# Ledger of designs, part 201: peptides against a protein of PDB entry 8YR4

Target 1, 309 residues: chain A of PDB entry 8YR4
Amino acid sequence: PRGSPALQLVVLICLGLMGLERALNVLVPIFYRNIVNLLTEKAPWNSLAWTVTSYVFLKFLQGGGTGSTGFVSNLRTFLWIRVQQFTSRRVELLIFSHLHELSLRWHLGRRTGEVLRIADRGTSSVTGLLSYLVFNVIPTLADIIIGIIYFSMFFNAWFGLIVFLCMSLYLTLTIVVTEWRTKFRRAMNTQENATRARAVDSLLNFETVKYYNAESYEVERYREAIIKYQGLEWKSSASLVLLNQTQNLVIGLGLLAGSLLCAYFVTEQKLQVGDYVLFGTYIIQLYMPLNWFGTYYRMIQTNFIDMEN

## One batch from the design tools (peptide; made by RFdiffusion4, then SolubleMPNN)

Design b2_p26_1_s1 (from b2_p26_1, 21 letters changed)
Fold by OpenDDE base, seed 2:
Structure b2_p26_1_s1 (fold): chain B 309 residues (1-309), chain A 26 residues (1-26)
Amino acid sequence: as target 1 above (309 residues)
Amino acid sequence: SRLDKLEEELREENLKKLLELLKKLL
């Protein structure tokens, strides 16, 4: 981004965070291997607990296997919002200024294409929503219930309770934070439509703008509308990062509690090293459908808001 | 429909023009 040293620094920080994500992708498996080795060697509880805590902290920084929900990826995504907004605004203003340099004959011919784009957003949203609800929400809830039953029967009631509390808290916070975000998304969509309407009105009145030599005034008015839109977009995008970070924190706490308890039972010779590996693998497998559920519930609410407009 | 094809062609042509404008601005 030319002209803003602050945004250049943010880009450098984001590149550094991308490098850190790659380092975490190598370190997390190494620490996991070290836990398995320490459990196999029957190492002292203090060394094991420190290694497990360090692993869970690194896993919290990394997130799931996709890396998209980790603390580092969330921080990168959060910092990148301002860079994306600056770039988007610059491109939109350049396009808008160039449109005001085009011939009247070009503007008269384009009126038909913009009306079509408004109609297509409404109808495709309804049918995709219902099919995705039935095929993804019900299986995800079934997988959680199966997981709770499995851990309660084959390990101990305490593991089933940890999974139940973790998954219930994850689902509840996902719903509550997503409902809270809906207000910011509605405000963003309303301001997007108002900003688009102003751009359309300015382009439809191209002859009048040229007659009064008002191109600079219309570009400035459009810039102000974009800045107002980007203020709402930032709140929407930042609230999404907050949701992802809250989800990552809940899974991290559940993984910490369950991994420490499992490691303790292995040291007491009540469980085998294989049972620790099984627990960790199964929690990660339950996390993937839940992350899909969070994305899905967001998509549902998006489509409901886009149908109300 | 015939409208959906015209919209897809208009999207592709606008996306190509936008990408060419972006290539001239980068």
Scores: peptide ipSAE 0.000, ipTM 0.246, DockQ to the pose 0.015
Fold by OpenDDE base, seed 4:
Structure b2_p26_1_s1 (fold): chain B 309 residues (1-309), chain A 26 residues (1-26)
Amino acid sequence: as target 1 above (309 residues)
Amino acid sequence: SRLDKLEEELREENLKKLLELLKKLL
């Protein structure tokens, strides 16, 4: 943000908190490993209690429970509100100034409420896209890279390769299946708009429909439009289920391959029991942000389509 | 008249609100 040193400081603090989240994503599995190893070794209570207390504190900072974001993520989100508001207001003022530069003929041909709604959608789309790229895409890619490096250095190159192949395949399939799915979503949206237009036109012409006793005919035409919409909606929804199932299958196969390899190395006494737990915990932690990636990638595509129109 | 257009726009807006309420009740 140019012109506000306070907002620049908030951005730097948010970037520092993002770095802390990346450190927590590595540390939490390590401390959980250490607990399992200390339990296996029957270590003294004082060492175990310190490690458990430290783990619980780190887990509170990280979060990752069902529906609970971590303290660090919540603090980042809270601090970012002022930066988002500044960015939104700047984009809104740029759109508004550009609208005032447009010709009188352009304004006379459009409803003012429609122009404002396009401006609001444009502002929300740009701000949402930027926030998503900075706070979800970049951090998730960083966590994957950190994970590959960590497993390659502290386990074996085979674990790094499994994570790399699993995540690369997951991302590639997510993009390809999402792009395939956008065709069904576009067709659904066009049919929804057409069905709504027919309903509005029929109700606006109510007197004419009543005069010709055509109520049953208009109801049947509306029913046919609904059935056509539902057929496209089903394709859109079924394609989403197929995406989610494909994602779950890729993660499941990666987890299976890595867990079997880890179990084998534990039996060969090359790894400890805690290292098996670390691998499973870390893969599940990588999966959580990636599960949202398919939903947000679609939001990105919708926002780009809404900016082109 | 300009009044008839305003009544038509008000009818369209009320119809949109009614359809949105019906979509929430169904």
Scores: peptide ipSAE 0.000, ipTM 0.261, DockQ to the pose 0.016
Fold by OpenDDE base, seed 3:
Structure b2_p26_1_s1 (fold): chain B 309 residues (1-309), chain A 26 residues (1-26)
Amino acid sequence: as target 1 above (309 residues)
Amino acid sequence: SRLDKLEEELREENLKKLLELLKKLL
């Protein structure tokens, strides 16, 4: 934000907090590994208690496990409110200025309240997309890259390859299946709007429907429209279940391959028992943001399709 | 239809302007 040094400082602090979240995503699994190794070695209580206390403190800063946001993420979200408000207001003013530059013919053909609702939805969608890209997409890609580097350097290169292939396949299938689902969602929303328009038209023409005793005919037309809508809704919902199951299968296969390889290296005394737990914990931590990615990419596409109607 | 295309174009243009603004903010 070039016009406010205070907002620039808040952005820099938020970027620093994002860097701290990336460090916590590596440190939390490492401390959990160390606890498992200390328990396996029957280490002295003082060393164990210090490592457990440090782990719980780092886990409080990170959050996760139960879908709870960590302290660092909450602090970042709180500080970002002012930056989001500044960005939202700037986008709103740009849209409003652009609406005033449009031809008088465009304005005369439209209700001012509809134009304002389009502008408000546009501003909310763009600001939401920005916040999503900055706080979910970029951090998730960074965590994947950090994960590949970490596993390639501190484990065997085969672990880095498994994580790379698993995450690349997960992202590719998420995009491809979500683009495929967009067709079903567009068809569903178009049929929903058509069904609603028929209901409104029938209710506005209530006197005419009563005059012709056509209530049974209008009810049957509405029933047919609902059945057609529900057939499209089912395809949309079933395609979502297919996406979630495909994602679960890819993560499950990656977890299986990596866990078997970890177990093998532990049996050969090349890795410790804690390293097996580290791998499983780290893969689950990478999965959580990616599961949100599929939800937000869906919300984005929803907002795009709901604006296209 | 035409509204939807104009909203899509306005969103793509605003998204591009926002990405350029992000690149200029970094």
Scores: peptide ipSAE 0.006, ipTM 0.288, DockQ to the pose 0.021; fails the geometry check
Fold by OpenDDE base, seed 5:
Structure b2_p26_1_s1 (fold): chain B 309 residues (1-309), chain A 26 residues (1-26)
Amino acid sequence: as target 1 above (309 residues)
Amino acid sequence: SRLDKLEEELREENLKKLLELLKKLL
């Protein structure tokens, strides 16, 4: 980004955070191995507890792996919003300016074929969302229930309670925060539509704008509309990052509580080292599909509201 | 309402495609 040293610094920070994500991808498996080794060697509880706590902290920073939003990824995504907005605005203004330099013949020829393609994208988006609900959300809810039953029967009842509380809190917060952020999404969409309507009206009146040499005025009005849009877009995107981070925190706390309890029972020889590996793996497997749930639940609400009007 | 929203979404996606096409042309 030329002209904003602040945005250049943000880009450098984001690159640093990407490097940190790579370091975490190496460190997390190492700490996991170290836990398994310490459990196998029957190491003292203090060493185990410290290594488990450190692992869970690193896992909180990393997230669930590929497709999971860890703290570092969320922080990167949050900081990147302003860089994306700067780039988007610059491109939109460049395009809008270029469209006002193009000939009238170019404007008349393109309008009719694009109309049909939006109806198809709307229907495709709803169909894709329904498929995601049926094939990812519902199975994941079933896996949670199966997990609660499994951990309650084959582990101590405390494990089933931890999974139940963690997943119930996760789902509840996902719904509540998603409904809250839907207000920002609606306001963003309305302002996006208004910004685009202004651009279309300006381009429809291209001859009049050209006749009065008003291109610079229309570009500035469009710039102001984009800035207003980007203020709402930032709230929408920041609210999504907040959701993902809240989800990551809930899973991190559940993983911490369950992993410490499992490690304790392994030290007491009530559980095997394999049971620790199973618990940690299973909780992470439950988390990965659920991370997307907040994004899809919003799309459902948006599409449902757009169908009611 | 639905027709006006569809026209707004239409204006919206057309502008996005125009923006993507111009991003490829510039």
Scores: peptide ipSAE 0.000, ipTM 0.267, DockQ to the pose 0.018

Design b2_p26_1_s2 (from b2_p26_1, 21 letters changed)
Fold by OpenDDE base, seed 1:
Structure b2_p26_1_s2 (fold): chain B 309 residues (1-309), chain A 26 residues (1-26)
Amino acid sequence: as target 1 above (309 residues)
Amino acid sequence: SRLDQLEEELRRQNLEELLEQLRELL
């Protein structure tokens, strides 16, 4: 971004974080292999516990397999919000300025079709998402229940309890934080509609604006409305990053508790090294659909709020 | 998330469609 050294620094930091994500994608499997080797060699508990803790920390930084919800990815997404807003605002102001140079005939013919197309895309997206949620939520809840039963029967009851507490806390926090986010999304959408209405009104009255040579005034008024919108958009986007990070933290704590407990039972020869691999793999498999669930639940709420406005 | 990417890609596609409609006007 030309003109803001602060945003240029943020871009460089985001590029550095992308490099770190790539490094984590290599390091996490290496540390996991090292745990399996240490378990096989019957290494002392202190060395094993330190390596497990280090692995879980790296996994927390990476996130659940895709990296999309890891701490580093969340930090990148959070920092990128300001860069995106700067770019979006610049493009939107260029569009608005260019639209004021165009003739009214173009504006009257396209707007009715474009507003209808946005409304139709909104409604079709809601219906598709509702269906997708129902078809993904039910299987995910079933997989959680099956997992709790499996770990309670074939492992120690403590593993079933860890999975139960982790998944219950994950779901509860996902709902609560999503409801909290709905307030920010609604405020954002209301301000977006108000900003759009101002742009529409200014462009419908373009002859009057041109008669008074008020184009610069209308562009500045539109810029102020965009800045106000972007203040609300930032809260919405930052609240999303907070949700993703909260979810990542809950899964990270569950993975830490369960992995340490599993490693301890392997050292006591109550479990095999394969059981450690099983637990870690199963928790990650449960996390992936749950992350999608949180995302789709948000999108449905967004689309319902977008239909109310 | 992939859906935030899809919302961002849908916003980007709406912006690209707006930019492409602007390019077709230019």
Scores: peptide ipSAE 0.008, ipTM 0.425, DockQ to the pose 0.018
Fold by OpenDDE base, seed 3:
Structure b2_p26_1_s2 (fold): chain B 309 residues (1-309), chain A 26 residues (1-26)
Amino acid sequence: as target 1 above (309 residues)
Amino acid sequence: SRLDQLEEELRRQNLEELLEQLRELL
């Protein structure tokens, strides 16, 4: 943000907290590994209790899997409210200024309420997109890169390769299937608008429809439009299930390949039992933000399609 | 909002999936 040193400091603190989240994403699995190894070795209670307490504290800071956002993420979200409000206001003022620069003929052809609704949707969509890119996409890509580096350095190059191939395939399939799905979503939205327009036109012409006793005919036309809409809605929903299942299969195959390789190296005494648990925990931890990625990417596409209409 | 409900449903699904994965780990 240009012009407010206080907001610049808040952005720097938020970036620092994002860096801390990345460190926690590595440390939490490491501490969990260490607990499993200490339990396997029947280590003294004092060492175990310290490691468990440290793990629980780090897990509280991270949050993760329990559906609870971690303390660091909550603190980041709280601090970011002021930056988001500043960005939203700046985008809103830019859109408003641009609307005032448009010709009088453009304004006379549109209802003021429609223009304001487009401006509000535009502001919300841009602010949502920026927040999504900064807080979900960039951190997830960073966690993947950190994961590849970590597994390549501390395990074996084969683990880094498995994570790389799994995540690259996951991202590629997510993009390709989502682009394919966008066609069904556009067709669904177009048919929804057409079905709604027919309902509105029939209701606005209610007196004429009643005069001609055409009520049954209008109901049947509306039914046909609903059936056509539901056929497109089913394709859109089925394509989402196919996306989720494809993502699950890719992660499952990556987890299987890496878990078998971990188990093999544990049997060869090259890795400890805790390293097997670390790999599983880390892959699951990478999957959770990626699952959100597919949902937010859908939301972004919906907002873009809703802006094109 | 409908978005908040969708986020809550998705949080619930992710929690169920994590509980299942924790149960397989345990």
Scores: peptide ipSAE 0.006, ipTM 0.376, DockQ to the pose 0.274
Fold by OpenDDE base, seed 4:
Structure b2_p26_1_s2 (fold): chain B 309 residues (1-309), chain A 26 residues (1-26)
Amino acid sequence: as target 1 above (309 residues)
Amino acid sequence: SRLDQLEEELRRQNLEELLEQLRELL
């Protein structure tokens, strides 16, 4: 943020915490591997207890096991509140100044409450987008790259290839299916607005409807509009299920291929039992942020579609 | 899922906006 060295320092601390989260995403599986290996080797209690204690501490910092965000992520989110507020206020003031530059005819044609709601939605959307890019997209891509490097260096190159192919396919299918879904969502929103407008128009013309005893006709027209809306809603919802299932299948196939390969290398005495557990743990850790990516990418697209209308 | 919660929250916001628009019309 320009003009506040304190907020610049907070941004740097948040970036440092993001780097720490990436390190934890690698270290937690490694320590879990080490526990499994130490248990397999029947290592001395003191070494095992130290490794377990260290693992639990790292896992507390990382989070993710109970659906709770880790301590580091919570601390980052807490520190970022002031940066978000500064950014939000700046965007809001830019929108507000732009609204004041618009013609009097534009202002006379719109309700002030609608204009303010558009401004608030715009501010929330931009701030949400920026926060999402910085805290979800970039970290997720970093975790994927780190994962590919880690598996390529410390495992066989085949593991790095499996992770690369799975993550690339997952991202590609997420984008393609989401772009395909956007058509159904736009059609649904258009029909929803048309159904609302018809209901409003019928209620505003209540006296005319009463004069012609047309209540049953208006109700039937509204019912037909609802049925048409529900047909589009079903397509939107079914396309979401298809996205989620496609994502699940890609991860499942990657987990299957990598787990079988890891099991094979364990049988060949090239990897330890702990390395099998590491692979499974790390793939699941990569999946969690990616599952959020599909969520927020849709939220972003929704906010953009809502800004285009 | 948190996805379903966010879609439900978006649906709830859309419903609240509909109810507000209906209240402004009534």
Scores: peptide ipSAE 0.007, ipTM 0.423, DockQ to the pose 0.022; fails the geometry check
Fold by OpenDDE base, seed 5:
Structure b2_p26_1_s2 (fold): chain B 309 residues (1-309), chain A 26 residues (1-26)
Amino acid sequence: as target 1 above (309 residues)
Amino acid sequence: SRLDQLEEELRRQNLEELLEQLRELL
């Protein structure tokens, strides 16, 4: 981005974070292997606990496989919001300026198809939503219940309790934070529509704007509207990152508690090394669809809000 | 998430379609 050294630094940081994600993708499996080896060798608890804690910390940073967005990915997404907004605003202003330079022929050639496309996107979104509910949400809830029962019966009641508490907390926080962010999304959408309406009105009145040489004034007014929109968009996007990070934290804490407890029972010879691998794999499988649930619940709310307007 | 990516992709597609409309206008 030309003109903002701060945004250039943010881009470099985001590239560095992408490099860190690649390193984590290698380190996480290595640490997991090391845990399995230490469990097999019946290593001292202190060494094992340190390696497990380090693994879970790396997994929290990665987010990969647990169905959560990792801390590094969330941080990257958060930092990228300003870069995206800068790019979007620059493109929108270039388009708007160019449209004011265009002749009446462009305005007459604009097909009624945009309204149809918005309607088609709305309908396709609702249909995709219903399919996602049926094929992802219901199975995920079933898998959670099955998981709680399985761990309670075959491991220890403490494992079932950990899974129950983590899943309940995850779902509750997902709903509460999603409802909380809905206000930011509504405000954003309202301002987006107002910004679009102003652009359309200015373009429909392009002859009058051109007659008064008011193009620069209309561009500046549009810029102000975009800045106001982007202020609301930032709140919406930042609230999303907060949700994803909260979800990642809950998963990380559950994985930590369960992995340490499992490792302890393996050291006490109450569980086998294979049971540790099973627990980690099963928890990861449970959490993968749940990340989509948070997204889905947001999409439902969005489509409901978009249908109310 | 992928839907936020899809909203971002839909925004990006709206931007890409706006850019394609700009490119067809150029």
Scores: peptide ipSAE 0.011, ipTM 0.440, DockQ to the pose 0.019

